# Peptides against a protein of PDB entry 3ESW, part 97

Target 1, 322 residues: chain A of PDB entry 3ESW
Amino acid sequence: NNIDFDSIAKMLLIKYKDFILSKFKKAAPVENIRFQNLVHTNQFAQGVLGQSQHLCTVYDNPSWHSIVLETLDLDLIYKNVDKEFAKDGHAEGENIYTDYLVKELLRYFKQDFFKWCNKPDCNHCGQNTSENMTPLGSQGPNGEESKFNCGTVEIYKCNRCGNITRFPRYNDPIKLLETRKGRCGEWCNLFTLILKSFGLDVRYVWNREDHVWCEYFSNFLNRWVHVDSCEQSFDQPYIYSINWNKKMSYCIAFGKDGVVDVSKRYILQNELPRDQIKEEDLKFLCQFITKRLRYSLNDDEIYQLACRDEQEQIELIRGKTQ

## One batch from the design tools (peptide; made by RFdiffusion4, then SolubleMPNN)

Design b2_p17_5_s2 (from b2_p17_5, 10 letters changed)
Fold by OpenDDE base, seed 2:
Structure b2_p17_5_s2 (fold): chain B 322 residues (1-322), chain A 17 residues (1-17)
Amino acid sequence: as target 1 above (322 residues)
Amino acid sequence: SAEELVNFILELEKLLS
């Protein structure tokens, strides 16, 4: 009996689509109650919700995208991408071009555009004076700094001239296009916006143990790809657990279309206790927020995203980055 | 292939279960 795989596949697709769409319908009253109880009783859940309200939407700003594209040296970037694509990309098809673009953006951002700021230079003594700076602590923003979503200002005294230098921790990525300096937070914030400005599917990954990075959805690789602007790293999710021997408990990815626990991609060893929330509650929370983010999407978009989500879950379980 | 699709859906169902 020749199994008609075509007929079975068609029937399964229909049933599966209906099943998936049923899961993305408006939350039942019981789910809403569970969600409200969870975010009111669990601080970690409240934190994830708070982050999602910002990180899932803030980078989807067309005005910001225009400002970014006007600020970057696009001629240099595309020249370099075209050069690398011309060497090896034609054999792999057009989809690989975007991977080359992201790799060049990583290079450009780290080498040509942005600066790591462990300590600021002295505003009075000028460049390369950070070694003379002593931290005095942190304070709230002044009236000017407050215009750029600044929550904290680090204060430094110059050991040479005695003057005070302020290092405001700006959260406005447009201000970061001007300042062009920061730590992992500023790097990831602006770089996430940069990637978004090229029309890419990007997630902001928050690690509980004080690091942040990006993920980009590669159409060529057909998966989410680790991207760390600080490290100029592409597709190296192991760098934290293996190379840094970093201990981690949670990695949560925030994107316009969903919130995903991506801990399994990055926590390969030295796992810290996951005691902030029950695993089932975290799974529920991420799914619930994801459902809300997709409420305006049509059935086909929901279905496609759900298929992508399941592919990612398979990847995360199998550990095969092939 | 249709077979690959069937296998994919079956794998997805296992994950969704």
Scores: peptide ipSAE 0.022, ipTM 0.582, DockQ to the pose 0.510
Fold by OpenDDE base, seed 1:
Structure b2_p17_5_s2 (fold): chain B 322 residues (1-322), chain A 17 residues (1-17)
Amino acid sequence: as target 1 above (322 residues)
Amino acid sequence: SAEELVNFILELEKLLS
């Protein structure tokens, strides 16, 4: 019997695609009940849901993308990218260009555009006066600060002139294009928007132990790549666990197409107890939110994303970047 | 392996498209 291998292959692909698509159908009533019970009874789950409702969609704003691109020195950025690409990029194909772009954006953002603010400069004494600033505590925003999604304002007194300086912790990334200063939260918030404005696939990574960073999906490397704007770091997921010797429990990635536990990528040693939620419940939660985020996508988009998800899961299980 | 299977399916899809 001449086995028609092509026919068998086609049939297997169809069955596999149908199987994958069946996982992304509308949740059954029992799954909805499990989800509702989980987010109402588990504080960590509620936190992940709350973050997903903001972080997964807030950066998909075309108006914001336009404002970003109008604000950045695109001529300088592309000049530098083209220069680096001309050295080695031609041998590796066109997909490597986006890696060069992200690396330049990291450089540009840290060196030319944004500033780390441990303490603000005194508004009266001027530049390089942060050493004279004493923290007095935090308070709510005033009427002007409230316009820019500000939840907290840090208050400082100048030891030299005695004047008060306010450091609003703005969550509006468009306001951050003006202020151009902050800590890891402001850095990651604005940098995530910047990467999105170039049409890149980007996730916001939240670490429970008070740090945040990005991931970029590299078409050249065909995987999610660690990106930390604070550190000007590209593809160095080990920096926290190894270089900093940081202890961590959870790293959760938030993107427009899904929520993923990426802890295995970053927690290489010094793992803290993962006692905030059952592992099965966290897996369920991330999958459930991911399904909801994909409800409007067509079958081909769902299938492509599912294949990418499987590749990432294999990477995470192996504990090695591909 | 799961990796080999996924890669095989993706390659097969490209060949049959």
Scores: peptide ipSAE 0.022, ipTM 0.558, DockQ to the pose 0.077
Fold by OpenDDE base, seed 5:
Structure b2_p17_5_s2 (fold): chain B 322 residues (1-322), chain A 17 residues (1-17)
Amino acid sequence: as target 1 above (322 residues)
Amino acid sequence: SAEELVNFILELEKLLS
């Protein structure tokens, strides 16, 4: 009995599309009530919502993309990408070019463009003076610093000259194109914008245990790929749990098209208690926010994204990111 | 292949159930 797989596939696709589209209809009143109750009663849920309102949309700014592209050495970047692509990329297809681009952007950003700042250099003594800096604490931004979405300023005193140096923790990524220094927050913030400026699908990953990184959707690999600008890391989700022996509880990815719990990709050992929210409520929250982010999309876009989401869920369940 | 697609959809249905 020759199973007509073609006919079965067509029927299944139709049914699946209809099923998926039904899930992305406007939220029922009961879902809205559940959502409102959850974000009002659970601090973690409120935090996830608050982050989504910023991180899911802030990087979709065409003006910022233009400024980024005008600031980067595109000639150098594309020269290096073309060089690497010419070695092995032609055999793998055109989609691999974007993977080479992301890898070069990681290299360029860490090696040529941005700097890690544990302590700032002394404004008076000049470069390479951070070793002489003593932290005095943190304070609010001044009038100038406040123009660049600065919430906190770290204050340092120079042990040599006694002068005070301010290290504003800017959240404006355009200001970071000028300052070109920071910690994981500044690195991830600006690097997320950089990737977005090349038209890539990017998510900002927030870890509850004070780290942040990116994910890039590789069309070549057909999956979300771990990207850490601080570590110049591509597709190494294990580095935190295994290499750093970091203990973690939650990793949440924020993108223009959704919010996803990606903890299973990164928390491979040393899992901390997930006691901030019920698992069912977190799943509901992420799905609800994702649904809202997709309200303006057409049926085909919704279907394509939903297929991608389900593929990711299968991947996360199977542990294929290991 | 059509077979691969069928298997994929069946797997998705299980995940979505």
Scores: peptide ipSAE 0.023, ipTM 0.579, DockQ to the pose 0.479; fails the geometry check
Fold by OpenDDE base, seed 4:
Structure b2_p17_5_s2 (fold): chain B 322 residues (1-322), chain A 17 residues (1-17)
Amino acid sequence: as target 1 above (322 residues)
Amino acid sequence: SAEELVNFILELEKLLS
């Protein structure tokens, strides 16, 4: 009796798909109650939820993508990508081309497009005067600054001329295409939008210890890849824990298709206490939000994403990117 | 392992799709 292995394989695949899809069905009443209780009783959970409501969807704006692509020097970018791609002997159509694109976007963004702003230059004295700037504190946005999703404005006084310079912390990434300056928040915000504008799968990674960066899903590497626009860094998740000796407790990735605790990718040493939420509650929260984000997806999309999720979890457990 | 299981399922999907 020849075992029909093909039939068995088909049955296994069907049953496995059904099992996976069952996890992404509408939340049970008990899960909704748990979720509501968690976000009402735990401030960290509330913060994660609040961030997810913005970061998971804000970059999926076709009008913004068009504005970005119209603003960037695409001719220069693609010229450089093509040059480096050809130099390494790759043929056209290889999935690795996108990795070259992201690397060039990192270069272009840091070297040609955007500026780091620890302190602003004096509006009166001009360029390279930031050394003369003394912080006076922060205030709310004025009427003009408020048009561009500005939460706070840092105020500086020039030690040379005595004039006040305002550094509004804009959250509108389209405004950042104009201002072309900021800190990690502005860098990551605009760079996330830039990557999304090229049709890439991108996540915004929030670190509780005052840093933010991106992850890009590489089709070539078949995994999420660390991307930090501030550092012009590609696939170097260790830079924070090892190179910076940074102490960290939580790294949470926010994307259109889910919210994921990626702390294990980035926190390699000097781990701070994870005392803001119970681990099981954080896991539940991320899964619950992820489930909600996928409600409109078809069964095939849900299944493919679930397989990707499992691969990522295995990677995070094994530390293969370390 | 979980990895082996995932890889197995993904391989099956490729073969059967």
Scores: peptide ipSAE 0.024, ipTM 0.537, DockQ to the pose 0.079; fails the geometry check

Design b2_p17_5_s3 (from b2_p17_5, 9 letters changed)
Fold by OpenDDE base, seed 2:
Structure b2_p17_5_s3 (fold): chain B 322 residues (1-322), chain A 17 residues (1-17)
Amino acid sequence: as target 1 above (322 residues)
Amino acid sequence: SAIEQVQFILELEKLMS
């Protein structure tokens, strides 16, 4: 009996597709009840939901993408990408070009475009005066600052001239294209938008222990790749746990197509207690939000994303970056 | 290959169980 393995494989694939698609159907009433109860009773769950409502969609703005592309020195960027691709990229195929692009964007952003702002320069004394700045605390935004999604303004006094300098913590990434400065929040916010503006699949990663970074899906590597604009880091998920010896409990990735607990990628040692939510409830929450984000997708898109999700889960369990 | 597809499906089923 010549087992027609091709026929069996096709049948299994069809059944598997149907099975996967069945999981992404509209949530059952029981799942909705569970979700509502979870977000009403668990503060961490409520926080994840709140973040997802913003981070999963805010960067999918074509008008913002246009503004970004008009603001960046694309000639310089592509010149550098082409130069690096010409050296080594041809041997690896066209898909590696995007990896070179992301690496150049990291370089360009950190070296040429954006600045780290621990303390602002004095508005009166000018550049390189941050050393003279004393923090006075934080306050709410004024009428002008409020136009740019500002929740908090840090207040500094210049020790030299006595004037007050305001450092508004803008959440509007378009405003950040003008200000060209910030901390990890501003860096990650704008850089996420920049990557999205090039048509890349990007996730915003939130760490509970006050850090944020990106992931982009590399077609060349066929996986999600760690990207930290602050560090000019590409594919170095270990930098926090190993290099910084940072203690962490949760890393949650937010993208247009899903919310994923990526803690296993980044928390390699010094794990803090995961006591904010039950693991099963967190898994349920992320899956539930992910299902909602995919409700408008067709069956083929749902299937492809589900396959990607499972490959990521395999990666996260096996710990081998292939 | 068909075999690779079957293996992939089986691995996925294990992760989903």
Scores: peptide ipSAE 0.019, ipTM 0.532, DockQ to the pose 0.484
Fold by OpenDDE base, seed 5:
Structure b2_p17_5_s3 (fold): chain B 322 residues (1-322), chain A 17 residues (1-17)
Amino acid sequence: as target 1 above (322 residues)
Amino acid sequence: SAIEQVQFILELEKLMS
C-alpha cells in the first residue's frame, strides 16, 4: 500500500489549522473568571494588563507615523540603507533590506537624532552644562508639561548660575521628537514609534529590573530580533545578562498582536526569583491578553500569527537565539 | 513531545508551501 504521504501531510495540516483556530475562539466563561480573579488578586498580573492596554495599541497611530516620517531625514536614512544593501543584500534577497533599515535607524537615532540625558543642560547656561547640575528631587508636571503625558518632572539646580532646570519625563513620543533627549524609557518609547512608522512588526519589551527595549520581527531571519536603541544593538539579547551582568526576573514583550514572556531570550544567567506570579498564571495571562488582541483578525491571520508564536516558543526552549 | 510535533507540522507546511 503506497502510503500517500502528501495526502497524510495535508490532512495533518488541516487538523492542525483547525486545532490552532479553536484556541483563538472567544474565551469560555471559566477563562474570563480566571482572568478577572487573577488581575484582581495579583499585582504583577494587574501591572501586565495595564501595560498591555497602553503599549499594545498606542503606537498604531497613523497620524503619529506621518509626523515621524516628516521629522526624520529619510533621504539620509535610505541613502545609507541603499549603500549597505548594495554591498551584500542582493545576494540574500529583498527581505534583508528591512534588517539594514533597522540597523540604520539604530545608527541614525543614536548618532544623529536623539541624546542620552543623565542630567539636563542648564536652561540658562546652555549646551554641555549638565555636569553643573545637582538633582533636587522630582515633582508633578505643571500645566504645560501635563499636555504631553508627563508623569514626573526631575528638578535640577545649576551650581554655576543657581537657576532651576526642569527635566520632564514625557511619555508622549511626539513631544520627544521635539525634545530629542531622555533615558531608556524615552529612547525605547520614541524608537518603538519610529520602527512602527516604517510599517514594521515591533514589540516593546519591559524588564522588571528597570530597563526597556524593542523587538523587531525580521522577515529575513524569520524571528523576533532584539533591538536596543540606547545601545545601538541589533540581535544581541545577551548584552544584559552577560555584558552588563544584570540580574533579571521578568522580560515581557508587548505588541499589537500579543503579549509574550520573553524572559528566556534575555535572562541567561543571574536569574532573580520569579516570585511575583505563578508560572502557569503568567502563561495564562499572556495567552488570554493575546487572544483578546486577535479577536478581530480573520482565520488566516490568526493561523499565521499562531505559527509564528509556536516557532518563537520552540526557539526560546532550544536556546537558539544565542 | 508536543514541541517536536509542532516543529514537524511547521516543517511540513514549509515543504508544502
Scores: peptide ipSAE 0.019, ipTM 0.564, DockQ to the pose 0.085
Fold by OpenDDE base, seed 3:
Structure b2_p17_5_s3 (fold): chain B 322 residues (1-322), chain A 17 residues (1-17)
Amino acid sequence: as target 1 above (322 residues)
Amino acid sequence: SAIEQVQFILELEKLMS
């Protein structure tokens, strides 16, 4: 009897799928208790939970996506993507096209669209006057600034004209489409929304040591790819640890489908003590939040995401052995 | 293919074990 390997493979896949799905069933009472205790007793865990409640869902707004696409020069973007794609001799329809799109979006965003703001220009003296600005401190938002999810406003005085210029730190990414300026927080916030607006799988990566960036899931590379809008960087996870010689302890990725500790991807040297939470508790926390984010998904979606998660974990383990 | 998926699963199980 010829062993029907295809039938065996199908049966194994079914059994494996059932096994995976069993892990994503509703949390047991003991897991809920563990989760509640962890977030109430550990400040880092509470912070991760709080961030997940915002970052995992805020960018999945179709109205915002429409506003973004209406604001960007799509003709220029796609013209440049098509040009670079054609130069490299790729055939139409290859999954690699999306990588070219993300690379062009990085270029466009940094070179044509958004501005780094160490200090604002003087609102009275006009453009290129930031050199004349002296920081006076920070204050709360006024009534107008408060409409755009502003937590703090940096205050500057012009050394030339003596006028005060306000630099609101807006968290509303739609307002950032208007202001077109900021630091790493504003850059990453708006750029995450931009990538999401193109229908891409994107995560927001929070680093405890005061930096933030994105990850994009490349269908061509079949993995999560480092994306930093500030640096116009694609697939260079080493830039922080190696190029900047940055010391880091935690990098946490927040996406619609999960929360993942991605520290192993970015912390290649100069690792700071990971003393904010037990490793086992952090792993549990991320898995628990991820499980909750997937409660509404069907069995096939859960299975596909679980396979992707496992691939990522293998990647993260292998990266330490090189 | 189903075979590729099974092979992948088996490889994953081996690595996680």
Scores: peptide ipSAE 0.019, ipTM 0.536, DockQ to the pose 0.621
Fold by OpenDDE base, seed 4:
Structure b2_p17_5_s3 (fold): chain B 322 residues (1-322), chain A 17 residues (1-17)
Amino acid sequence: as target 1 above (322 residues)
Amino acid sequence: SAIEQVQFILELEKLMS
């Protein structure tokens, strides 16, 4: 009896697809109750939910994409991408071109476009005066600053002239196209939007220990790739744990299609206690939010994303990005 | 493990595509 392995494989794939699709159906009443109880009783869960409500969808704004593309020097960017792409002997149409684009966007953003702001320059004394600035504290936004989704304004006094300089922490990425300065929050916020504006699959990664970065889905590498605009870093997930010797507990990725605990990609040593939520509850939470984000997708889209999710989980367990 | 099973299925899918 020749076992028709092809027929068996096809049957298994059909059953697997049906099984996967069944997981992404409307949540059972019991799951809804569990979710509600979790977000009402666990502050970390509530925080993850709150972030997901913003970060998963805010960057999917076509009007913002247009503004970004109109603001960037696209001629310079594509000139540099084409130059580096050609230098490495790649043919036109290869999926690797997007990796070159992201690398150039990292270069362009850090070197030509955006500025790191540990302390602002003195508004009176001018450029390169940040060393003379003393922090006085933080306050709420004024009426003008409030127009640009500003939650906090850092206040600095110049030791040279005595004048006060305000550093508003804007969350409006369009305002950041104007100001072109900030810390990791502003960098990651605007850079996430920039990557999205090129039609790329991007996630915002939140680290509990006061850092944020991006992940880009490389079609060439067929995986999520670490991207840090602050560091001009591409595919270097180890930089925090190894190079910085940073202690971390949680890294959560937020994208349009899901929320994923990516801690295993970035926390390679010096792991802090993961005591903010039970691991099972965090897994449930991320899956539940992901399920909700996919409710409008068709069966084929759901299946493809689920396959991608499983590949990522395998990668995270095997540590293949090391 | 469930992960190994999924990996196997994903590998099969790649072979059949």
Scores: peptide ipSAE 0.014, ipTM 0.507, DockQ to the pose 0.086

